# Ledger of designs, part 182: peptides against a protein of PDB entry 3OIQ

Target 1, 212 residues: chain A of PDB entry 3OIQ
Amino acid sequence: KNRIFVSSSKDFEGYPSKAIVPVQFVALLTSIHLTETKCLLGFSNFERRGDQSQEDQYLIKLKFKDRGSERLARITISLLCQYFDIELPDLDSDSGASPTVILRDIHLERLCFSSCKALYVSKHGNYTLFLEDIKPLDLVSVISTISTKSTNSSKHSSSELISECDLNNSLVDIFNNLIEMNRDEKNRFKFVKLIHYDIELKKFVQDQQKVL

## One batch from the design tools (peptide; made by RFdiffusion4, then SolubleMPNN)

Design b1_p29_5_s1 (from b1_p29_5, 12 letters changed)
Fold by OpenDDE base, seed 3:
Structure b1_p29_5_s1 (fold): chain B 212 residues (1-212), chain A 29 residues (1-29)
Amino acid sequence: as target 1 above (212 residues)
Amino acid sequence: SFEEKLKEAEKELLEKLKELIEKLKELLS
């Protein structure tokens, strides 16, 4: 089955009530929820949805049914956090007690851009997104991609042909949404509060603000 | 059946997670 690019989590409202659909989206990591019984990743593109929370628009579940899958989930979380320089408690505790990790509002401190592949599974109108793949995106690379409008035609395999245009458009939309949030005095998000806020990001934001 | 397809898909998710871990390790090296 062809993978569908999703620009909004609202798209799932129109999906079949009984389906298995491979999907892909780009979003910011907003939350991590790792307990003894589940592992969830929250993502958002911060699309305005009226009065609804802009966080965790995409809730991605990792398979967490047995010790083997739990181990893989914990390793995955550890590696993602290592990439994004997110501090986690030691997840490999020899003591048999699986540490609980609940991180929220990650986007307030770090912009963790991620290209996610997930399996949409619906039954009886409710759906779950299961993690298939995450490609973490470097912020410098994201900024450069948006600034140059360079469609570098990477030869994607026929089964993974997501238009580079869709990816780029989603990245632009995310930044535009962040700029709007930054302008809103009621919104907690501020670019200047990001741990990695630098001259490059500052300049990029200033340039984008002139177009909006 | 749908249930059989779902069971198979859930099995494949485990293998995909293993592949993801290797990709992430490579990015961190």
Scores: peptide ipSAE 0.690, ipTM 0.963, DockQ to the pose 0.938
Fold by OpenDDE base, seed 1:
Structure b1_p29_5_s1 (fold): chain B 212 residues (1-212), chain A 29 residues (1-29)
Amino acid sequence: as target 1 above (212 residues)
Amino acid sequence: SFEEKLKEAEKELLEKLKELIEKLKELLS
């Protein structure tokens, strides 16, 4: 079965009530929820849904059914946080209590761009997205990709691979949404509050604002 | 059956998670 690229989390509202569908999307990591019983990753492209910016538009579950799967989930979270320079409490603490990690609004401090592959599973109308793969994207690489591909949109590569165009369009949309959030005085998101805010990001945002 | 497909998918998810961990380790190396 072909993997479906998802540009909006609203697409899932039209999905079958009884299905297993491989999907892919690009979004910012917004939350991590690791407890004794579950592991969840929240993602958002910050698509405007009415008057409120919706956080955690994509809620992704890691398999968390036994000690083996729990260990793998914890390792995955640790490695992702290592990549994004997110400080986690010591998951190895010898205190027999499984460490609980609850991080929210990660995007307010760090832009954690992620290309996610997930399995859509629905049995009774409600769905769950299970993590299959995540490719963390470096911000410099994201900026470079957006800046260079604005010119070469013409090559229809016929392969059923999620088009580089879909990825790029999603990245552009995310940045545009962030720019709108940054302009909104009521929105907590500000580029200048990002820990990794630098001259390159500043210049890119300024240039992108001229096109919007 | 759908339930058999789901069971197989759950098994595949575990293997994919192992592969993901190796990819992330490589990315961080």
Scores: peptide ipSAE 0.691, ipTM 0.963, DockQ to the pose 0.894
Fold by OpenDDE base, seed 4:
Structure b1_p29_5_s1 (fold): chain B 212 residues (1-212), chain A 29 residues (1-29)
Amino acid sequence: as target 1 above (212 residues)
Amino acid sequence: SFEEKLKEAEKELLEKLKELIEKLKELLS
């Protein structure tokens, strides 16, 4: 089956009640929920949804049913956090209780851009998104991509069914939403509060704010 | 059947997760 690019998590409201659909989206990592029984990643593009929380618009479940899958999930979380420089408690602590990790509002400290492949699974109307792949995106690369409007068909490996245009558009939309959030005095998100806030990001935001 | 497809998909998810881990390791090396 062809992978479907999803620009909004609202798209899933129109999906079949009984389906298995491979999907892909680009979003910011907003939450990590790792317990003894489940592993969830929250993502958002911060699309305005009225009074609904802009957080965790995409809830991605990692398979977490047996020791093998649990181990893989924990490794995955650890590696993602290492990439994004997110501090986690030691997940391998010899203390017989698997550490619970609940991180929320990750986007308030770090912009963790991610290209996510997931499997939409619906049996009875409700759906679950299962993680298939995450490509973490470097912020510098994201900024560069948006700034250059580079239709440069860099031969991204044939496996990414996302058109470069879809990716770029989603990245732009996310930044635009973040800019709007930054302008809103009631919103907790501020670019200047990001741990990785630098001159490059500052300049980029300033330049984008002039266009919006 | 749908249930068979789901079972197969769940199996594939595990393999994809293994692949993902290797990719992430490579990105961190």
Scores: peptide ipSAE 0.690, ipTM 0.963, DockQ to the pose 0.917
Fold by OpenDDE base, seed 5:
Structure b1_p29_5_s1 (fold): chain B 212 residues (1-212), chain A 29 residues (1-29)
Amino acid sequence: as target 1 above (212 residues)
Amino acid sequence: SFEEKLKEAEKELLEKLKELIEKLKELLS
């Protein structure tokens, strides 16, 4: 089955009430919810949705049904956090209690760009997105990709048929949304409050603001 | 059936998660 690129989580409103559809999107990691019974990742592109929260537009579930799947989920979360330099409480605490991790508003401190593959599953009108793959994207690489508009036709194998155009357009849209949030005095998001706010990001934002 | 397809998909999700872990480890090396 062909994987569908999703530019907005609103697209799921048009999906069948009974379906299994492989999808792909790019978004910022906004939340991590790991408990004894579930593991969820929240993502957002910060598309304006009226008065609705712009956080957690994509809720991605990891399979969490047995000790084996739970272990895999915990390892996945640990590795993602290591990549993005997100501090987690020691998950290996000898106390036998599965540590609970609840992180929210990750985007206020770190821009964690992620290309996500998920399985859309609906049975009775409600849907769940199950994680299939995450490619974390380096911020410097994201900035470079947007700035150069270089269609790097890197001959990566024909099976990852995301149009490079769709990915790039979504990345631009995310940055534009963040710029709008940064301009809004009522919005908590500010680029200057990011832990990794540097001269390169500053320059990129300033240049992008001139085009908007 | 839809239920059979769902069961198969749930099995594949676990294998994909193992592959993801290996990819993430490689990115951190």
Scores: peptide ipSAE 0.690, ipTM 0.963, DockQ to the pose 0.933

Design b1_p29_5_s2 (from b1_p29_5, 12 letters changed)
Fold by OpenDDE base, seed 5:
Order: structure tokens, then sequence, then C-alpha cells
Structure b1_p29_5_s2 (fold): chain B 212 residues (1-212), chain A 29 residues (1-29)
């Protein structure tokens, strides 16, 4: 079955009440919830939804049913956090208590762009997104991609044809939403509060703000 | 303090979110 690119988490409101659909989206990592019984990742594109929290618009579940799946989930979280320089407690600690990790508002400190492949599973009108794959995106690469409108098709990345256009449009939309949040005095998000706020990001934001 | 009240309110929201997630998981089981 072809994987569907999702530009908004609202798209799922129109999805079948009983289906299994492979989907893909790009969003910012907003939360990590790892307990003894579950592993969840929150993502957002910060699409405006009235006065509701813009966090965790995509709630992604990692399979956590047995020791093998739990280990895989922990490894996934560890690798993701290592890539984004997110400090985690030792997840392999031999202490019989599985470490609990609850991180929120990750986007306030770090822009963790992620390309996610997930399985949409609905039953009785409710749905769950199960993580199939996650690719962290480098911020410099994201900025360069938006700035250059790089039509360079040359990277034969893996067989699932995300239209480069869909990815780029979603990245632009996310930045536009972040710029709007940054302009809002009531919003906690500020680019200048990001740990990795550098001259390149500053210039990019300033240039985008002039177009908006 | 206002900061303590905010921290407490955030903890309550966290708890409510966890409860909602649990209810959703129960409905999908």
Amino acid sequence: as target 1 above (212 residues)
Amino acid sequence: SFEEKLKEALKELEKKLEELIKKLEELLS
C-alpha cells in the first residue's frame, strides 16, 4: 500500500473509523513519555487550533508489549535523544526499575525536526499512530532546503517517494507557525531561547519574517 | 508563589493528559 503524506493532524478526522493506513509526516518533537508500560512521542507542526495547546498534535505510540519491543523502544529513544543532544537518564540501568522519562515542551529549547513513518490504526472511530520509522532532520539541512528550494532530486533516499514538495511545504509551514508564535507575546516559544540559536538561524528567521 | 501555583497546575494538566491517554488506550484494546 502506498504511504500517504500527512500535512496536518486534522487530516485524521476524515480518515476511516476502521482502517490501517501507512502515513508519513514531518513535525517537531515536542514530548517524550517513557514509563514502565508505555512509550509515546509527541510531535507538532504548530498549526493553529484556537486556544488549544499546539503540542502533541501527533501522538505516536511505540510498541511496548514484550521485553524485545521495550528494548527496541528504549534504543529508539536513546538514539533520537543522542541525535538531538537531549540528556536522558541511563535507560539500560540494571536497577530492576525501568527508568521513567517524561519530557515536555522540547520545542522551547530545541527544534527537533523529524520525518516520521507511522501506521494509522483506527477502530470504533478512535485511532492510534504506531511508529514504524523515524528520521531526525538536521536543522542546518532544513534551513538550507527551505532557502534553496533545492530541486536537486539526486539523493536516492529510500523507496517511499515522499514528494519533495510535500516535505518542503510542511517545513515552511512549521517555520511560519513558529514565527507567528515568536511574535505572540503570550506564547512561550521564542527563537532566542533555543539552545542552538545561532547566527544562521537568526538570519533565516529574520529573512522569513520579512516575507510574512 | 505564582510560580508554584503554575507548577501545580501544570502537574494537574499532566495527570489529566495521562488519564485521557489511558482511556484512549482502553478504548482501542
Scores: peptide ipSAE 0.014, ipTM 0.439, DockQ to the pose 0.019
Fold by OpenDDE base, seed 1:
Structure b1_p29_5_s2 (fold): chain B 212 residues (1-212), chain A 29 residues (1-29)
Amino acid sequence: as target 1 above (212 residues)
Amino acid sequence: SFEEKLKEALKELEKKLEELIKKLEELLS
């Protein structure tokens, strides 16, 4: 079965009540929930959904059934946090208590762009997304990608199952949503509060604000 | 509380999911 690119987590409301569908999306990491019994990652593209929280629009479960899957989950979390410079408590602590990690609102401090492959699994109208693969995206590369395609809309490279256009459109939409959040005085998100806020990001945001 | 309902819903989802994964493992075996 071909993997489906998902531009909105609302798309899952129209998905079959009993199905298994491989999906892919791009979003910002918003939360990490690691306990003794579960591992969840929250992602969002910050689509406006009325007055509801824009966080954790994509709740992704990591397999956490046995020591092997638990170890893989912990390694995945560690590697993601290392890539995004997220401080975690030491997950390798020899104290026989599995460390609990609960991080929320990660996007308020860091823009953690991630390309996720997941398995949509539904039963009786409820669904769960299982992580199959995750690729962290470098912010400089994201900015470069958005900046370059604003000029070259014409090259339909037909060969990738997920159009480069879908990825880029999602990245643009996320930034546009962040710009709107930054303009809203009631929203906690501000670009200037990001730990990695630099001259390049500042310039990019200023240039994007002129197009909106 | 909303938190308790969410925890309960998550527990039910986890249970249903464990059953689904078990069935999938049985189907893929």
Scores: peptide ipSAE 0.018, ipTM 0.450, DockQ to the pose 0.036
Fold by OpenDDE base, seed 4:
Structure b1_p29_5_s2 (fold): chain B 212 residues (1-212), chain A 29 residues (1-29)
Amino acid sequence: as target 1 above (212 residues)
Amino acid sequence: SFEEKLKEALKELEKKLEELIKKLEELLS
């Protein structure tokens, strides 16, 4: 089955009530919920949804049913947090209690761009997204990709049916949404409050703000 | 196939979106 690129989590409202669909999306990591019994990742593209929270638009479950899957989930969380420089409590604490990690509003401190592959699994009208793969994206690379979008349609490898254009469009949309949030005085999101706010990001945001 | 139905539904949604954009452009113009 071909993987479907998803630009909006609203697309799932039109999905079949009983299906298994491989999907891919790009979004910002917004939350981590790791307990003794479950692991969830929240993602958002910050698409405006009226009065709905812009957080956790994509709620992704990691398989967490046996020691092997739990270990894989914990390793996945650890590696993501290491990549994004997110401080986690030591997950291996000898205290016998599996560490609970509940992080929210990650996007307020760090822009954690992630390309996610997931399985949409629906039954009786309800769905769950199960993580298949996650690729963290480097912010510098994201900025570079958006900045060069106009010139280099480098036809890199045809093998993934997901158009490089779809990924790039979604990245642009996310940044545009963040710029709008940054302009809104009521919104908690501010670029200047990001831990990794640097001259490059500042310049990029300023340049994008002139185009919007 | 389910995939074909999804692709078709997406194409219909894209078409509806294009029609809505066109109507909006006509109303703004």
Scores: peptide ipSAE 0.000, ipTM 0.273, DockQ to the pose 0.019
Fold by OpenDDE base, seed 2:
Structure b1_p29_5_s2 (fold): chain B 212 residues (1-212), chain A 29 residues (1-29)
Amino acid sequence: as target 1 above (212 residues)
Amino acid sequence: SFEEKLKEALKELEKKLEELIKKLEELLS
């Protein structure tokens, strides 16, 4: 079955009540929830949903049922945090307690762009997204990709089921949504509060703001 | 059954997660 690109988490409202569907989306990492019993990653494209929280629009579950899956989940979290320069609280509790990580509002400090492959699994109208693959995206590369008119780089290997256009459109949509949030005085998100807010990002945001 | 398909899918996801970890390690090296 072909992987479906998802531009909005609302698309899942139209999905079958009993299905297994491979999906893919691009979003910002917003939360990490690692406990003794579960591992969840929250993502958002910050699509406007009225007064509802724009966080965790995509809630992705990692398998967390045995020591092996727990280890894999922890390694995945560690590697993602290392890639995005997310400081994990010292998980070195001298007490042999499983490290608990609860991070929220990650997007307020860091733009953690991620291309996610997941398995949509529904039963009785409820669904769960299981992580299959995650590709962290470098912000500089994201900015460059949006700024460069998508020349049909025919060279993307046939195995990447995402249209380069779908990826680029989603990245643009995310930035547009962030710009709108930045303009809203009530919104906590501000580009200038990002730890990695540099001259390049500033210029890019200023240029995108002129188009909106 | 749906449960069998789910179990099979979860096994495939575990394999993909291992591959993902390897790719992330390669990106961080």
Scores: peptide ipSAE 0.018, ipTM 0.451, DockQ to the pose 0.872; fails the geometry check

Design b1_p29_5_s3 (from b1_p29_5, 10 letters changed)
Fold by OpenDDE base, seed 5:
Structure b1_p29_5_s3 (fold): chain B 212 residues (1-212), chain A 29 residues (1-29)
Amino acid sequence: as target 1 above (212 residues)
Amino acid sequence: SFEEELEKALKELEEKLKELIKKLQELLK
């Protein structure tokens, strides 16, 4: 089956009640929920649903059914957090209790851009998205990609049918949504409160604000 | 059947996760 690029989590409202569909999207990591029984990642593009932007528009489940899959999930979370400089409690604590990690509103401190491949599974009207792959995106690279409009068809013959245009459009949409949130005095999101807020990000945001 | 396809897909997720871990480890070098 061909992988479908998803620009909005609302697209799933049109999906069959009995389906298995490989999908891909780009979003910001907003939450991590790791317990003894489940591992979930929340993502959002902050598309307005009515008057408010919502976190966790994409809820991605890691397979978590036995000690082997639990270990793989925990390692995956640890490595993602290492990449994004997210502090986790020691997951390797010799205390026989599996550590619980509940992080919310990650986007308020760090912009964790991620290209996600997931399996849409619907059996009885409700759906679950299972993680297949995640590519964390470097913020400097994201800014550069949007700024240069580089149609550099790097001949990476990766059969990934997802147009560079779809990725870039999604990244632009996310930034535009963040700019709107930053302008709203009632919204908790502010670029200046990001831990990694620097001169480059400041300049990019200022330039992007002139186009909106 | 749909159930067989689902079981197969859910089984393949573990192998995909192992490959993901390898990719993330390479990004952290």
Scores: peptide ipSAE 0.697, ipTM 0.964, DockQ to the pose 0.917
Fold by OpenDDE base, seed 1:
Structure b1_p29_5_s3 (fold): chain B 212 residues (1-212), chain A 29 residues (1-29)
Amino acid sequence: as target 1 above (212 residues)
Amino acid sequence: SFEEELEKALKELEEKLKELIKKLQELLK
């Protein structure tokens, strides 16, 4: 089956029951939930959904059924956190207890842009998204991509099934949503509160705010 | 059948995670 690009998590409301569909989306990492029984990643593009929480619009499960799959999930979480400079409690605690990690509202401190491949699975109306792949995106590269969107149709044949247009549009939409959140006094998100807030990000946000 | 397709797809997820781990390890070098 061809992989479908998803621009909104609302698209899944129209997906069939009793289906297996490979999907791809771009979003910010918002939560990590690792326990003895499950591993979940929350993502959001911060699309407005009335009064609903904008976090965890995409809830992605890692396969977590046996010691082998649990180990793979734990390694995956450790490596993702290392890439995004997310502080984890010591996963290697000699205490023999399976470490529990519960992180929420990651986007309030770090913009963790991610291109995700997932498997949509529906059996009885409800669906589950299983992680297949995640490509973490560098913020400088994201800013550069949005800023140069008009000029570089560089036919880099990325073996990625995502169109460059779909990726770029999703990145623009995410930043626009973050700008709206930053302008809202009731919203907890503020660019100036990001740990990695620098002159480049400041300038980019200021320039984008003039267009919106 | 749908159940056979599902079982196969869920089995393939472990191999995809192994490949993902390799990619992430390469990005961290």
Scores: peptide ipSAE 0.696, ipTM 0.964, DockQ to the pose 0.906
Fold by OpenDDE base, seed 2:
Structure b1_p29_5_s3 (fold): chain B 212 residues (1-212), chain A 29 residues (1-29)
Amino acid sequence: as target 1 above (212 residues)
Amino acid sequence: SFEEELEKALKELEEKLKELIKKLQELLK
């Protein structure tokens, strides 16, 4: 089955009640929920949804059924956090208890751009998104990609077919939404509060703000 | 059947996660 690029999590409202659909989206990591029974990643593109929280628009489940899958999930979370420089509480607590990690509002401190491949699974009208792949995106690379209108049609292999256009459009949309949030005095998100807020990001945001 | 397809897809998720881990490890080098 061809992978469907998803620009909005609202698209899932129109999906079949009984389906298995490979999907792909680009979003910011907003939350991590690792417990004894589940592993969830929250993502958002911060599309306006009235008064509802803009976080966790894409709730992605890692398979977490047995000791083997739990181990893989924990390793995946650790590696993602290492890439994004997210501090995890010491997972090595000698207490033999499976460490619980609950991180929320990650986007308030770090812009963790992620290209996600997931499996949409619907059986009874509700759906679950299962993680298939995640490519963490470097912020400098994201800024460069948006700033350089160069559609370099690099023939990426058929398995990596995000249209470069779909990726770029989603990245632009995310930044535009963040700019709107930054302008809203009631919104907690502010670019200047990001730990990695530097001169490059500042310039980029200032330039994008002139276009909006 | 849908259930067989689902079971197959859920089994394949573990192999995909192993491949993901390799990719993430490569990105961190």
Scores: peptide ipSAE 0.697, ipTM 0.964, DockQ to the pose 0.919
Fold by OpenDDE base, seed 3:
Structure b1_p29_5_s3 (fold): chain B 212 residues (1-212), chain A 29 residues (1-29)
Amino acid sequence: as target 1 above (212 residues)
Amino acid sequence: SFEEELEKALKELEEKLKELIKKLQELLK
């Protein structure tokens, strides 16, 4: 089956109640939930949904059924956190107690852009998204990609089905939503509160604010 | 059947996670 690019988590409301569909989206990592029984990643593009929370619009489950899959999930979380410079308790500690990790509102401290591949699974009107792949995106690369409307048609091999246009449009939408949140005095999100807030990000935000 | 397709897809997720781990390890070098 061809992978479907998803620009909004609302698209899933129109999906079949009995289906298996490979999907892809781009969003910010907002939460990590690792316990003894489950591993979940929350993502958001911060699309306005009236009075609904903008957090965890995409809830992605890692397979967590046996010791082998649990180990793979823990390793995956550790490596993602290392990439994004997120401090975690030692997950590999030989202390027989598997550590519980609950992180929320990650986007308030770090912009963790991620291109996610997931499997949509629905049986009875509800659905679950299972993680298939995640590509963490470097913020400098994201800023460069948005700033240079240059469709660098680098002939990357025919196998990556994502239109560069779909990725770029989603990244622009996320930044526009963050700018709106930053302007709202009631919103907790502020660019100046990001740990990695630098002169480059400051300039980019200022330039984007002039277009909105 | 749908059930057989689902079982197959859920088995393939482990192999995908192993490949993901390799990719992430390479990005951290």
Scores: peptide ipSAE 0.696, ipTM 0.964, DockQ to the pose 0.915

